# Ledger of designs, part 28: peptides against a protein of PDB entry 3J47

Target 1, 121 residues: chain A of PDB entry 3J47
Amino acid sequence: IRLTNQLKSLKGLQSKLKDVVEYLDKVINKELPINHTILGKLQDVFNLLPNLGTPDDDEIDVENHDRINISNNLQKALTVKTNDELMVIYISNLVRSIIAFDDLIENKIQNKKIQEQRVKD

## One batch from the design tools (peptide; made by RFdiffusion4, then SolubleMPNN)

Design b2_p13_4_s3 (from b2_p13_4, 9 letters changed)
Fold by OpenDDE base, seed 4:
Structure b2_p13_4_s3 (fold): chain B 121 residues (1-121), chain A 13 residues (1-13)
Amino acid sequence: as target 1 above (121 residues)
Amino acid sequence: DLVEEAQKVIDLF
């Protein structure tokens, strides 16, 4: 039962990974429009992967060195892009916070004017 | 003016 469930889960993961590759190929070929939400989720998955570029220095077959370099370059490119997207989100949240602060100041000024009018009547 | 321009920047992201 446990081994059959693990094998079923691994086959499910392999199928999902194939669906992702097929999607990326269609996006590269311009057959599908770029979905930024799918790319963001894919980027999150790659950021959660263990660093594929630190195989413990003791068993690098020469055929794995090119795959490791490609994986490291991809992970670095995804990390840089994540940092740029997070910087944009941070600026947007900062601007939203400034607007909300301005609205709060205006609301306080209006409330003060209404109180000063009620004291004159 | 500043609030409207800042909202346009937020709506772009």
Scores: peptide ipSAE 0.025, ipTM 0.608, DockQ to the pose 0.014
Fold by OpenDDE base, seed 5:
Structure b2_p13_4_s3 (fold): chain B 121 residues (1-121), chain A 13 residues (1-13)
Amino acid sequence: as target 1 above (121 residues)
Amino acid sequence: DLVEEAQKVIDLF
């Protein structure tokens, strides 16, 4: 019973990881727009993952200093890249919000002019 | 035009 439940949970996790990879592949291929909420959650997952830069070498004592530096450099590089991507995304959304605001102001000005003309006739 | 300047910023990303 316990082992069967662990295997079922692991298969469920594997399926979810596959769905995330398939989503990322579609985003890379420009088939889907980048979703910022998914990217932020993916960053949280990578930050919670213990050092994916150590493949499980179950073997004993030689020089842990270079492997810790590679995992920290990969995690730092992923964090910097993700921060830069989130910044570009934030700027793009800010610019879209400014355009939408300008369009709203122009529409209000035009509607006001039309109303002022209708009151003079 | 604010829209033209904003579009130039979008086209940089």
Scores: peptide ipSAE 0.040, ipTM 0.712, DockQ to the pose 0.015
Fold by OpenDDE base, seed 3:
Structure b2_p13_4_s3 (fold): chain B 121 residues (1-121), chain A 13 residues (1-13)
Amino acid sequence: as target 1 above (121 residues)
Amino acid sequence: DLVEEAQKVIDLF
């Protein structure tokens, strides 16, 4: 029962992946207009896949040079998008760290003033 | 001031 359900789910995923490929071929052939919302979701799927676009260095067929350039340009574009997103997260975490440091300084200044008042009474 | 500028950065993302 569990193995049969896993095989059915995998066949369903394979069918959906085939429908995505057929859609991309129609967009490349200019049979359909480019949908930016579908393209954005496809980019998010590609960002989740490790190592799309290094052919192992052992199959240099001279007819694949344009496909290798397209895969390297796609990998470079995905790397730039990922670096920009990571830079945004880094800036947000840096700002949170600066606020937490400011609050720590203010708390230390207040605690010092309270101790100096207790020594005068 | 610092918390308000930080919130503007958080609301941008």
Scores: peptide ipSAE 0.042, ipTM 0.717, DockQ to the pose 0.013
Fold by OpenDDE base, seed 2:
Formats: structure tokens, sequence, C-alpha cells
Structure b2_p13_4_s3 (fold): chain B 121 residues (1-121), chain A 13 residues (1-13)
């Protein structure tokens, strides 16, 4: 019973992975529009995958080496893209913080001018 | 205006 349920769950996961591959092939072939929400979730899944490029150096059959290199190149490309997206978010938050700081400085300068006027009247 | 130039940078992202 327990082993049969695990095998059924694994077959269900394999079917869903096949549906994702078929979706990606249709997107690559321009048969379907790019859904950015699906691509973002797919990127999150790849970022949660254990590093598919660290089989311990003790089981490198030549057929595994090409798959490892492709997986490492894909993971590196996804990591670079994630870092570039985080850099854009960081710059946007930095600029918002500079604006909020400039508004605080201008408010402080205006308050000082108002106090200097009230001391002259 | 520093705020106007900073907003142009935000609108590029």
Amino acid sequence: as target 1 above (121 residues)
Amino acid sequence: DLVEEAQKVIDLF
C-alpha cells in the first residue's frame, strides 16, 4: 500500500512535468503567448532544485557530464537573471529612499525659513 | 528637479 501510493505520486509528478515541457515547447515554437506568471513560478522551481551540477566527482559517465554541463549552464543563467532582477529592485528601492530623504531635507529647510521669519516679525 | 530625474530612472525599470 505505501510503496504503491509513492509510485502513483511519482507518476503524477512525471505527468505534470511532461505537461510543463509541452507548454514550453509550444511557447518556444510561438504557438502560445509567453505567460510571465508561469515563467516566474518555473524560475522559482529551478531555484529550489538541488544543485543538479554537483554529482560528487565519483560517478561521471560521459553521458552524465553533458547533462551536468547543460544543467549548470541553465542554473547559472537563471542565477544571473535572478541577480539582475534583484539589482533592478534594489536600485528602485534606493532611488525611492533618496527621494524620501530629499523631501525630508526640503521640509527641514522650509521649517527653518519659517522659524527665521517668525523671529523677525 | 532631483525628484523628476529620479522618477525618470524608476520609469525605465
Scores: peptide ipSAE 0.042, ipTM 0.708, DockQ to the pose 0.013

Design b2_p13_4_s4 (from b2_p13_4, 9 letters changed)
Fold by OpenDDE base, seed 2:
Formats: structure tokens, C-alpha cells, sequence
Structure b2_p13_4_s4 (fold): chain B 121 residues (1-121), chain A 13 residues (1-13)
């Protein structure tokens, strides 16, 4: 009973991974639009995976080297995407700060003109 | 692309 349940759970996980691969294939082939919610959930899953690119320096088999390179390429792709998203947020906040600073300058200029008028009357 | 690299990693499992 316990072993059968573990094997059933593992087969269920394998089926779900196959469905994700099929979805990614359809997205790559432009048969389906990119769903940002699905892509976000995939990013969360990959961020929870151990870095397949940190074998302790003592077991470099050729199969591990290819796994390391693929993991490093994914981590690089995730980092680039995250940096691009953060850059858009940063630019948006910078523009808001510049507008708020310009409004402050204009307010000070107007207040100075009002004070100069009140001293002439 | 990120989608292509994600596909390569999933194929390792």
C-alpha cells in the first residue's frame, strides 16, 4: 500500500511535468499565447529547485556538466528577465520622482512671485 | 528565450 501510493504520486508528477513540456512546446511554436500567470508559476518552481549548477567540486561526470550548463543558462535567463522587469519599475519611479521634483520647483517659483508682488503693493 | 531554457530544464527531470 505505501509503495503503491508513492509510485502513483511519482507517476502523477511525471504526467504533470509532461503536460508542462507540451504547453511550453505549443508556446514556442506560437500555437498558444504566453500565459503570464503560468510563466510566473514556472518561475516560482524554478526558484525553489536546488541549483543544479553547484555540484561540490568532487563529481564532474560529463552528464553533470551538461546539467550544470542548462541550469546556469536558465538562471541567467531568469536573472535577465528579473533585471528587465526591475528596470521598468525603476524608470517608472524615477519619472514619478522627476515630476514630483518639477512640481516642487514650480510651486517654489510661484510662491516667490506671489511674495515679490505682495512687497510691491 | 526563458521559455526555451525552462523547457530544457524540465526535460532533465
Amino acid sequence: as target 1 above (121 residues)
Amino acid sequence: SLVEEAKKVIKLF
Scores: peptide ipSAE 0.031, ipTM 0.699, DockQ to the pose 0.219
Fold by OpenDDE base, seed 3:
Structure b2_p13_4_s4 (fold): chain B 121 residues (1-121), chain A 13 residues (1-13)
Amino acid sequence: as target 1 above (121 residues)
Amino acid sequence: SLVEEAKKVIKLF
């Protein structure tokens, strides 16, 4: 019973991974537009994977070198995309902070003018 | 690039 349920769960995971590959193939072939929400969820999945680019120091087979290069290229591609997204958020927050600072200066100038008028009456 | 590298990693499983 427990082994049969584990095998059923693993087959269910394999089916879901196949659906993700089929989606990525349709996006590469330009049959479907890139969905940024799906791509974000794929990034979350890859961030939870162990770093496939560190061989444990004891298995230098030539087949591992290609897997390491693929993992390092994916990690670099994820890092570049994350840095570009964070840069846009940073610039947007900087602009909002400058506007809020300008509004604060204008409010202080207006309040000072109102106080100077009240001292002359 | 990113979608192609993601596809290569999924094909390793």
Scores: peptide ipSAE 0.029, ipTM 0.679, DockQ to the pose 0.198
Fold by OpenDDE base, seed 5:
Structure b2_p13_4_s4 (fold): chain B 121 residues (1-121), chain A 13 residues (1-13)
Amino acid sequence: as target 1 above (121 residues)
Amino acid sequence: SLVEEAKKVIKLF
């Protein structure tokens, strides 16, 4: 009973992973537009995966070297994308701060002009 | 591409 349930759960996971691969293939082939929400969820899944690319320095089998390289390439691609997203957020916040500062300067200039008019009347 | 590298990692499982 326990083994049958574990095998059923594993088959269910394998089916879901296949559906994700088929989605990624359609996105690569430009058959589907890139969905940022799906890519964000995939990033969350990959961030929860154990770092297959940290060799604990004690088992370099030649078959693990390709897995390590693939994991490191994904981690690098995720790091670059995350840095670019953070940079866009940072620039957007800077632009908002500059606009808010300009509006503050304009409001101060207008208020000063109104006070100078009231002193002449 | 991030999508290509993601696909490679999923194929390892």
Scores: peptide ipSAE 0.029, ipTM 0.701, DockQ to the pose 0.219
Fold by OpenDDE base, seed 1:
Structure b2_p13_4_s4 (fold): chain B 121 residues (1-121), chain A 13 residues (1-13)
Amino acid sequence: as target 1 above (121 residues)
Amino acid sequence: SLVEEAKKVIKLF
Protein backbone atom coordinates (compact mmCIF):
# COMPACT_ATOMS: atom_id res chain seq x y z
CA ILE B 1 0.00 0.00 0.00
CA ARG B 2 2.65 2.68 0.96
CA LEU B 3 5.05 1.62 -1.86
CA THR B 4 2.23 1.58 -4.46
CA ASN B 5 1.19 5.12 -3.43
CA GLN B 6 4.82 6.37 -3.65
CA LEU B 7 5.20 4.72 -7.09
CA LYS B 8 1.89 6.31 -8.23
CA SER B 9 3.05 9.75 -6.98
CA LEU B 10 6.43 9.35 -8.75
CA LYS B 11 4.68 8.30 -12.01
CA GLY B 12 2.41 11.36 -11.65
CA LEU B 13 5.48 13.62 -11.25
CA GLN B 14 7.17 11.96 -14.26
CA SER B 15 4.03 12.59 -16.37
CA LYS B 16 4.01 16.29 -15.34
CA LEU B 17 7.73 16.64 -16.20
CA LYS B 18 7.03 15.05 -19.61
CA ASP B 19 4.19 17.57 -20.22
CA VAL B 20 6.62 20.43 -19.36
CA VAL B 21 9.22 19.03 -21.83
CA GLU B 22 6.53 18.76 -24.54
CA TYR B 23 5.49 22.37 -23.86
CA LEU B 24 9.13 23.56 -24.06
CA ASP B 25 9.56 21.64 -27.37
CA LYS B 26 6.48 23.35 -28.84
CA VAL B 27 7.80 26.76 -27.68
CA ILE B 28 11.29 26.06 -29.17
CA ASN B 29 9.66 24.99 -32.47
CA LYS B 30 7.51 28.20 -32.38
CA GLU B 31 4.34 26.05 -32.48
CA LEU B 32 3.13 27.78 -29.28
CA PRO B 33 3.58 31.39 -28.11
CA ILE B 34 5.77 31.95 -25.04
CA ASN B 35 3.64 32.11 -21.89
CA HIS B 36 5.44 34.36 -19.37
CA THR B 37 3.44 32.93 -16.43
CA ILE B 38 4.56 29.37 -17.24
CA LEU B 39 8.19 30.50 -17.73
CA GLY B 40 8.04 32.42 -14.40
CA LYS B 41 6.81 29.28 -12.60
CA LEU B 42 9.50 27.21 -14.32
CA GLN B 43 12.13 29.75 -13.17
CA ASP B 44 10.79 29.45 -9.59
CA VAL B 45 11.19 25.64 -9.80
CA PHE B 46 14.79 25.99 -11.07
CA ASN B 47 15.64 28.53 -8.33
CA LEU B 48 14.47 25.91 -5.78
CA LEU B 49 16.69 23.18 -7.29
CA PRO B 50 19.86 22.45 -5.28
CA ASN B 51 22.98 23.66 -7.05
CA LEU B 52 23.59 20.64 -9.33
CA GLY B 53 27.04 22.20 -10.00
CA THR B 54 28.43 21.42 -6.52
CA PRO B 55 30.40 18.20 -6.89
CA ASP B 56 29.58 16.17 -3.83
CA ASP B 57 33.20 15.05 -3.29
CA ASP B 58 32.70 11.31 -4.01
CA GLU B 59 32.40 10.54 -7.83
CA ILE B 60 33.65 12.77 -10.70
CA ASP B 61 32.35 10.53 -13.48
CA VAL B 62 32.22 12.02 -17.05
CA GLU B 63 28.38 12.10 -16.72
CA ASN B 64 28.62 14.35 -13.62
CA HIS B 65 30.84 16.81 -15.53
CA ASP B 66 28.19 17.14 -18.28
CA ARG B 67 25.43 17.61 -15.63
CA ILE B 68 27.52 20.31 -13.89
CA ASN B 69 28.08 22.13 -17.21
CA ILE B 70 24.34 21.98 -18.09
CA SER B 71 23.42 23.30 -14.60
CA ASN B 72 25.96 26.15 -14.90
CA ASN B 73 24.64 27.05 -18.39
CA LEU B 74 21.05 27.18 -17.05
CA GLN B 75 22.12 29.35 -14.08
CA LYS B 76 23.95 31.70 -16.48
CA ALA B 77 20.88 31.85 -18.79
CA LEU B 78 18.60 32.63 -15.78
CA THR B 79 21.02 35.35 -14.56
CA VAL B 80 21.17 36.99 -18.03
CA LYS B 81 17.36 36.96 -18.38
CA THR B 82 16.88 38.38 -14.86
CA ASN B 83 19.47 41.13 -15.48
CA ASP B 84 17.84 42.12 -18.80
CA GLU B 85 14.37 42.28 -17.16
CA LEU B 86 15.74 44.39 -14.26
CA MET B 87 17.54 46.74 -16.71
CA VAL B 88 14.31 47.31 -18.69
CA ILE B 89 12.44 48.10 -15.44
CA TYR B 90 15.26 50.41 -14.27
CA ILE B 91 15.42 52.32 -17.59
CA SER B 92 11.60 52.61 -17.69
CA ASN B 93 11.54 54.06 -14.15
CA LEU B 94 14.43 56.43 -14.97
CA VAL B 95 12.61 57.73 -18.09
CA ARG B 96 9.37 58.18 -16.07
CA SER B 97 11.32 60.12 -13.41
CA ILE B 98 12.91 62.40 -16.05
CA ILE B 99 9.49 63.10 -17.66
CA ALA B 100 7.94 63.83 -14.24
CA PHE B 101 10.86 66.19 -13.46
CA ASP B 102 10.43 68.01 -16.80
CA ASP B 103 6.67 68.40 -16.15
CA LEU B 104 7.51 69.81 -12.68
CA ILE B 105 9.95 72.36 -14.18
CA GLU B 106 7.39 73.47 -16.79
CA ASN B 107 4.70 73.76 -14.09
CA LYS B 108 7.02 75.92 -11.91
CA ILE B 109 7.88 78.18 -14.89
CA GLN B 110 4.16 78.67 -15.67
CA ASN B 111 3.30 79.36 -12.02
CA LYS B 112 6.14 81.93 -11.77
CA LYS B 113 4.87 83.75 -14.90
CA ILE B 114 1.32 83.86 -13.44
CA GLN B 115 2.65 85.30 -10.13
CA GLU B 116 4.73 87.95 -11.95
CA GLN B 117 1.61 89.04 -13.89
CA ARG B 118 -0.46 89.34 -10.66
CA VAL B 119 2.22 91.62 -9.06
CA LYS B 120 2.11 94.03 -12.08
CA ASP B 121 -1.71 94.49 -11.88
CA SER A 1 18.60 29.93 -25.10
CA LEU A 2 16.89 29.87 -21.63
CA VAL A 3 14.09 27.51 -22.80
CA GLU A 4 16.65 25.19 -24.44
CA GLU A 5 18.83 25.05 -21.30
CA ALA A 6 15.74 24.45 -19.14
CA LYS A 7 14.82 21.53 -21.44
CA LYS A 8 18.32 20.03 -21.06
CA VAL A 9 18.07 20.16 -17.24
CA ILE A 10 14.59 18.56 -17.21
CA LYS A 11 15.94 15.71 -19.40
CA LEU A 12 18.47 14.88 -16.62
CA PHE A 13 15.58 13.93 -14.30
Scores: peptide ipSAE 0.031, ipTM 0.705, DockQ to the pose 0.190

Design b2_p13_5_s1 (from b2_p13_5, 7 letters changed)
Fold by OpenDDE base, seed 3:
Structure b2_p13_5_s1 (fold): chain B 121 residues (1-121), chain A 13 residues (1-13)
Amino acid sequence: as target 1 above (121 residues)
Amino acid sequence: SDVEEAQKVIDLF
């Protein structure tokens, strides 16, 4: 029962992956327009997959060399795009932290001036 | 239609 349910779930995942491949082939052939929302979700799936670009060093058949180069180029392109997105988020958070630090300095200067006035009255 | 095929892929996620 448990093994049969796991095999059924794996066959369901294989069917979904086939539907994604068929869609990508239609987009590559210009039969369908590029949908950026679908491409974004596919990118998130590829970022969660373990490194698809390391076949174990012991089975280099010459027909796999072009597929390995395409996989490595796709993985590099996904890594660059993810790094650029993370860089924009990092810079935005850094700017917010600098503004919050400036506001904290100004608040401390104002509080010090108020205390110095209260000691003179 | 092209929209129906795109929607089938969106519904997988």
Scores: peptide ipSAE 0.020, ipTM 0.540, DockQ to the pose 0.059
Fold by OpenDDE base, seed 1:
Structure b2_p13_5_s1 (fold): chain B 121 residues (1-121), chain A 13 residues (1-13)
Amino acid sequence: as target 1 above (121 residues)
Amino acid sequence: SDVEEAQKVIDLF
């Protein structure tokens, strides 16, 4: 019973991973538009993956070393991309906050001038 | 629809 449930859960995960790969292939082939919400969730999954480039010391097959290096390079590339995107968003929000603060200062100066005119009449 | 296919993938997460 426990082993059958684990095997069913693993088969369910394998099916979901296949559906993700098929979707990514369609996006790469430009058959489907890029969805930023899906890409963000995939990036979060890759950022939560343990470093696939440290096999615990018991099966270094020479064919796995190239796949491990490719996976590490992909994980590093995704981390760099995510960092650059977050930096652009951060800078954009900082600039918007500075502009909104400048507009607030100008509005306060104008309101003060209007009040000073009303007190002199 | 392309949106319905994308939504099926979103619903996997």
Scores: peptide ipSAE 0.022, ipTM 0.597, DockQ to the pose 0.046
Fold by OpenDDE base, seed 2:
Structure b2_p13_5_s1 (fold): chain B 121 residues (1-121), chain A 13 residues (1-13)
Amino acid sequence: as target 1 above (121 residues)
Amino acid sequence: SDVEEAQKVIDLF
């Protein structure tokens, strides 16, 4: 019973992974439009995967080495893309913070001028 | 439709 349930769960995961691959192939072939929500969720899954390129140095058959290199290149590409997206968000937040500080400084200067005028009248 | 195929993949997550 327990082993049969684990095998059923693994077969269910394999079917879901096949459906994801078939979807990605249709997107690559331009048969379907790019869905950013799906790509974001796939990126999150890949960021949670252990480095598929670090099997400890003791089981590298030559066929595994090419799969390891492809996996590492994909993970590196996803990490670079994530870092670039985060950089744009951080720059945008920095610019918003600078504008908010400039507005605060201008408001202080205006308030000072209003106080100086009220003391002269 | 393209939206239905996208929704099938969203429903996996």
Scores: peptide ipSAE 0.024, ipTM 0.615, DockQ to the pose 0.052
Fold by OpenDDE base, seed 4:
Structure b2_p13_5_s1 (fold): chain B 121 residues (1-121), chain A 13 residues (1-13)
Amino acid sequence: as target 1 above (121 residues)
Amino acid sequence: SDVEEAQKVIDLF
């Protein structure tokens, strides 16, 4: 029962990964438009993966070294891209906060002018 | 459609 459930879960994960690969291939081939929401979710998944390139030094299968190095380069590339996207979001939020602060100052100045006019009438 | 294929991938997450 436990082993059968683990095998079923692994087969389910394998199917999902296949569907993701097929989608990414279609996007790379320009058959589908880039969906930024899907790419963001994929990046989040990859950022939650344990470092695929720190196998504890005790499992050096020479055949896995190239796959491990490719996975590390991919994880690093995804981390850099995520950092750049987060930087753009951060700057955009900062700019929105500055604009909202400017609007607040202008509203206070206008309210003060309206009060000063009402005191002169 | 392109939207239906994208939605299938969104539904995986």
Scores: peptide ipSAE 0.024, ipTM 0.611, DockQ to the pose 0.046

Design b2_p13_5_s2 (from b2_p13_5, 6 letters changed)
Fold by OpenDDE base, seed 2:
Structure b2_p13_5_s2 (fold): chain B 121 residues (1-121), chain A 13 residues (1-13)
Amino acid sequence: as target 1 above (121 residues)
Amino acid sequence: SLVEEAKKVIELF
């Protein structure tokens, strides 16, 4: 009973992984639009995976080297995407700060003109 | 692309 339940759970996980691969294939082939919610959940899953790219230096079999390279390429792709998203947020905050600074300058210029008028009257 | 690299990692499992 326990072993049969573990095997059933593992087969259920394998089926779900296959469904995810089929979804990614349809997205790559442009048969389906990218769902940002699904992609976000996949990123969360990959962030929870152990870095397949940090074998302790003592077991470099050729199969491990290919797994390391694929894991490092994914981590690089995730880092690039995260950096691009952060860059858009940074630029947006920079523009807001520049506008707020310009409004402050204009307010100071107006206040100075009002003071200069009050001294002439 | 990120989607292609994600696919390759899932294919390892």
Scores: peptide ipSAE 0.030, ipTM 0.702, DockQ to the pose 0.218
Fold by OpenDDE base, seed 3:
Parts: structure tokens; sequence; C-alpha cells
Structure b2_p13_5_s2 (fold): chain B 121 residues (1-121), chain A 13 residues (1-13)
């Protein structure tokens, strides 16, 4: 019973991975537009995977070198995309902070003018 | 591209 349920759960996971591959193929072939929400969820999945780019120092087989290169290329592609997204957020927050600072200066200038008028009456 | 490298990693499983 327990072993049969584990095998059923693993087959269910394999079916879901196949659906993800079929989606990625349709996006590569330009049959579907890139969905940024789906791509974000794929990034979350890859961030939970063990780093496939560090061979444990004891298994230098030539077949592992290609897997290491693929993992390192994915990690680099994820890092570049994340840095570009964070840069846009940073610039947006910087602009908001400058606007809020300008509004604070204008409010202080107006308050000073109102106080100087009240001292002349 | 990111999508192509993601596909290659999924094909390893």
Amino acid sequence: as target 1 above (121 residues)
Amino acid sequence: SLVEEAKKVIELF
C-alpha cells in the first residue's frame, strides 16, 4: 500500500514535468507568448533544486561535465534576469524617493512663508 | 535564452 502510493505520486509528478516541457517547446517555437508568471514559478522551482553545477569532488566522469555546463548556464541566465528586474525596481523606488523629497521641500517653503506673514500682522 | 536553458535542465530528469 505505502509503496504503491509513492509510485503513483512519482508518476503524477512525471506527468506534470512533461506538461511543463510541452509548454516550453511551444514558447521556443513561438506558438505561445512568454508568460512572465509561469516563468517566475519555474524560477522558484529551479531555486529549490540542489546546485547541479558543483560535482562532489569524487565523480569526474566526462558525462558530468556537460550537465555542469548546462546548470551553470541556467544559473547565469537566472542571475542576469533577476539583476535586470531588481535594477528596474531600484530605479522606480529611487524616483519615488526623489519626488517625495521634492514635495517635502515645497511643503517646508510654504509653511515658512505662512509663518512670516503671521509675524507681520 | 533562459527558456532554452530551463528546457535542457528539465530534460536531464
Scores: peptide ipSAE 0.028, ipTM 0.683, DockQ to the pose 0.196
Fold by OpenDDE base, seed 4:
Structure b2_p13_5_s2 (fold): chain B 121 residues (1-121), chain A 13 residues (1-13)
Amino acid sequence: as target 1 above (121 residues)
Amino acid sequence: SLVEEAKKVIELF
């Protein structure tokens, strides 16, 4: 029972990975539009994977070198995308801060004009 | 691209 459930869960995971590959193929082939929400969730999954690009120094299998290179390329691609997203967030926060500062200046100018009018009456 | 590298990693599993 326990081993059968583990095997069923592993087969379920394999099926889900196949569905993700098929989706990525359709996106690469431009058959489907890029869904940024799906790519964001996929990025979250990959960020939870152990760094396959740091071999613990003890097993140089030639098959590990290709896995390490592919993992490092993914990590680099994730880092670039994350930096671009952080830049957009930073610019957005900067713009919000500038608008809030402008509103504060305008409010101070208006308050000063109201006070100058009250002193003339 | 990120999508291509993501595909290659999934194909390793």
Scores: peptide ipSAE 0.029, ipTM 0.700, DockQ to the pose 0.194
Fold by OpenDDE base, seed 1:
Structure b2_p13_5_s2 (fold): chain B 121 residues (1-121), chain A 13 residues (1-13)
Amino acid sequence: as target 1 above (121 residues)
Amino acid sequence: SLVEEAKKVIELF
């Protein structure tokens, strides 16, 4: 009973992982549009994965070296994406701040002209 | 790309 439930749960997880792979294949092949919500959830899952690039000191087999390289490539790809998203947000906020500052300068110039007219009347 | 590297990691499980 306990072993059959664990095996059923593991098979259910394996099915969900296959559905994620199939979705990623369809996105790579441009058959489906990129869903940012799904990619955000996938990024959250990868951020919760243990660092697969730490060799636990006990078996450097050739297969572990390929797994370490794949993990490092994913971490690098996540870092690049995150940096690009943060740069776009930063630049957008900088541009908004410059526009708001320009509007403030123009408003002060107009207010000064109105005050100078009221002192002459 | 990020999606391709994500796929490779999932294929390891």
Scores: peptide ipSAE 0.029, ipTM 0.697, DockQ to the pose 0.189

Design b2_p13_5_s3 (from b2_p13_5, 9 letters changed)
Fold by OpenDDE base, seed 5:
Structure b2_p13_5_s3 (fold): chain B 121 residues (1-121), chain A 13 residues (1-13)
Amino acid sequence: as target 1 above (121 residues)
Amino acid sequence: SLVEELQKVIDLF
């Protein structure tokens, strides 16, 4: 019973991780728009992951200090990169929103002028 | 125009 539940939970986690990878692949391929909330949650997950060791250290022996520094530097670099990416996309969305508001204001001004002409005729 | 200047900013990303 306990082992079966642990295996079921692990399979459930694996499925969720797969769904995240498939989402990221679709975003990279420009099939889906970037979702900032998802990227922020992914950053939170990476920040909570203890020791994303480089995928190449299949050796048990001696020096826990350099690996912790590399992992911390990688996590810091990923955090900075993610913050810069989020900033770029935030600015892009802000600019698009400002353009859309300008177009809306112009359309309202034009519509008002048309109404004022119709009241004079 | 404001739109032209903002479009230049979008084109940088």
Scores: peptide ipSAE 0.045, ipTM 0.740, DockQ to the pose 0.015
Fold by OpenDDE base, seed 3:
Structure b2_p13_5_s3 (fold): chain B 121 residues (1-121), chain A 13 residues (1-13)
Amino acid sequence: as target 1 above (121 residues)
Amino acid sequence: SLVEELQKVIDLF
């Protein structure tokens, strides 16, 4: 029972992966328009996959140069996307830090005014 | 205010 359910789930995943490949082939062949929402989800799947395309340094066969270039281009594209996402997060955190600093300055100015009033009474 | 402009930037993300 457990092994049969695992095999059924794996066959279901294999069918879904095949449907994704068939979709990508149709987009490459210009039979379908590029859908940015599908491409975004595919990029998220690739970001969850560890190390797509470091061939271990031990199989230098000269026929793989095009696959190495495709892999390096994919890694570079994923690195650029990750850097852009990290830049957005960095800017958002910087803006929050500036707001918190402004609030701290205003609180210090108000506290100083209250102390100066208490010394005049 | 500066805070209102910065809040608009936060709301874009």
Scores: peptide ipSAE 0.047, ipTM 0.739, DockQ to the pose 0.013
Fold by OpenDDE base, seed 2:
Structure b2_p13_5_s3 (fold): chain B 121 residues (1-121), chain A 13 residues (1-13)
Amino acid sequence: as target 1 above (121 residues)
Amino acid sequence: SLVEELQKVIDLF
């Protein structure tokens, strides 16, 4: 019973992965429009994958080496893209912080000028 | 102003 349920769940996952591959092939072939929500969720899945590029050095079949290189290149490309997106968010937050700081300095300068005028009258 | 130049940078993202 428990093993049969695990095998059924694994077969269900395999079917879902096949559906994702068939979707990606249709998108690559321009048969379907790009769905950014689906691609975002696929990126989340790939970011949760264990590092598929560390097979312990002890079982390099030639077929595994090509799959490992493809996986490593994909993971590296996703990591670079994620770093670039995080850099844009960081710069945007930095600029907002600088604007808020400039507004604070301007307000302090104005308040000081108003106080100096009130002491002269 | 500094704020106007920084806003142009935000508008590029």
Scores: peptide ipSAE 0.049, ipTM 0.748, DockQ to the pose 0.012
Fold by OpenDDE base, seed 1:
Structure b2_p13_5_s3 (fold): chain B 121 residues (1-121), chain A 13 residues (1-13)
Amino acid sequence: as target 1 above (121 residues)
Amino acid sequence: SLVEELQKVIDLF
């Protein structure tokens, strides 16, 4: 019973992974438009993947070495892209904070001038 | 203004 449920869950995961690959192939072939929400969720999945580049030292087949290097390069490229996107968001928020601070300073200067005029009358 | 230059930087992203 437990083994049959695990096998069913693994088959369900395998089917979902196939559907994701088939979607990505259709997007690469320009048969479907890029969905940014799906792409973002895929990036989150890749960022949660444990280092796909530690072969446990016990089966270095030469064919696995090229796949491991490709996987590591893909993981690095996705990490760089995510860092660049986060940097853009950070800079945008920093600039918005500076604008809001400038508006606050200007409002305080104006309010101070109005108070100084009221004390002179 | 500083605000207009900073807004142009935001509009690039």
Scores: peptide ipSAE 0.046, ipTM 0.735, DockQ to the pose 0.013

Design b2_p13_5_s4 (from b2_p13_5, 8 letters changed)
Fold by OpenDDE base, seed 3:
Structure b2_p13_5_s4 (fold): chain B 121 residues (1-121), chain A 13 residues (1-13)
Amino acid sequence: as target 1 above (121 residues)
Amino acid sequence: SLVEEAQKVIDLF
């Protein structure tokens, strides 16, 4: 029962992947307009997949050179996009750290002024 | 202030 359900779920996933390929072929053939929302979600799926772009260095058939260049260009484009997204997250975290540091400096200045007043009374 | 400029950057993301 569990194995049969897992195999049924895997066949369902394979059918959905086939529908995505058929959609991409229609977009490449200019039968459908480019949908940027679908392309964005497809890029998110590719970012979750481990490195689909290294054929093992031992099968250089000359007909694959254009597919390897397209895969390497797609992988570079995905890497650049991921680096730009990580850079935005890094800048946001740096800014939050600067705010927290400013608040800590102001709190130390106020605490020092309160101690200096208590020594004069 | 530095805090107001920083908050504008956070609100863009």
Scores: peptide ipSAE 0.044, ipTM 0.727, DockQ to the pose 0.013
Fold by OpenDDE base, seed 1:
Structure b2_p13_5_s4 (fold): chain B 121 residues (1-121), chain A 13 residues (1-13)
Amino acid sequence: as target 1 above (121 residues)
Amino acid sequence: SLVEEAQKVIDLF
């Protein structure tokens, strides 16, 4: 019973991963529009994956070394992309904050001038 | 203005 439920859950996960691959293939082939919300969640999943490129010691097969290098290159590419996206968002928010601060200063200067005119009348 | 230059930077992203 417990093993059958684990196998059923694993098959369910495998089906969902297949659906994600099929979605990515359709996006690569331009059959579907890019959904940034799905891609963002997929990036979050990859960023939460443990480093699949550290072999716990004991089978250095030459085929595993190429897969380890590919996984490390993929993790590095995803980390760079995520860092660039976060940097763009950070800079955009910083610039918006500076603009809002400038508008606040200008509004405060104008309001002060209006108050100084009302005190002279 | 500083605002116009800042907007040009935002429009590049």
Scores: peptide ipSAE 0.040, ipTM 0.709, DockQ to the pose 0.013
Fold by OpenDDE base, seed 4:
Structure b2_p13_5_s4 (fold): chain B 121 residues (1-121), chain A 13 residues (1-13)
Amino acid sequence: as target 1 above (121 residues)
Amino acid sequence: SLVEEAQKVIDLF
């Protein structure tokens, strides 16, 4: 039950991220005007991204193998804990931002489709 | 609602 709800919520988030991408593609293609409010919140989302691509500091060359390993295990454990806490804050802020724009993005996409239909009739 | 789906994502963590 918990894992199924987790997967369903993550799939919902993925669908909403797809709607954001579809909006950005339409803005890039000049099909929709730039919305500075949406772009500002996307910037906030990127600024909150935990640095998931810091190469593990596991490649600083070997010359103090026993005191550095305990300090690095503690620092790695503190870094992992901090990254997990930052990831939760990030996802929470990402979700709040996506919610705030979902209706706006959907309304803009729908309004564009309605205008394109009115030009074909 | 979208707010209910979001709350489920927040409650995940």
Scores: peptide ipSAE 0.045, ipTM 0.735, DockQ to the pose 0.021
Fold by OpenDDE base, seed 2:
Structure b2_p13_5_s4 (fold): chain B 121 residues (1-121), chain A 13 residues (1-13)
Amino acid sequence: as target 1 above (121 residues)
Amino acid sequence: SLVEEAQKVIDLF
């Protein structure tokens, strides 16, 4: 009973992964529009996958080596894209902080000029 | 201004 339920759950996961592949093929072939919410969730799944490229160097059949290289290239591409997106967010936040500091400095300069004028009158 | 330099950095990304 327990082993049969695990096998049924694994077959259900395999079917869902096949549906995701078929969806991605339709998106690549421009048969369906890109859904950014689905792509974001797929990216999260790939970021949670263990590096499929770290089987210890002692059991690599040539077919496993090509799969490892494809997995490592995909993981590297997703990591680079994530770093570039984070870089844009960090720069945007830095710029907002610089603008807020410039406004604060200008407000201090204006307040000083107003105080100096009030002491002369 | 610091704002104009910051905007040039945004326009680069």
Scores: peptide ipSAE 0.042, ipTM 0.719, DockQ to the pose 0.012

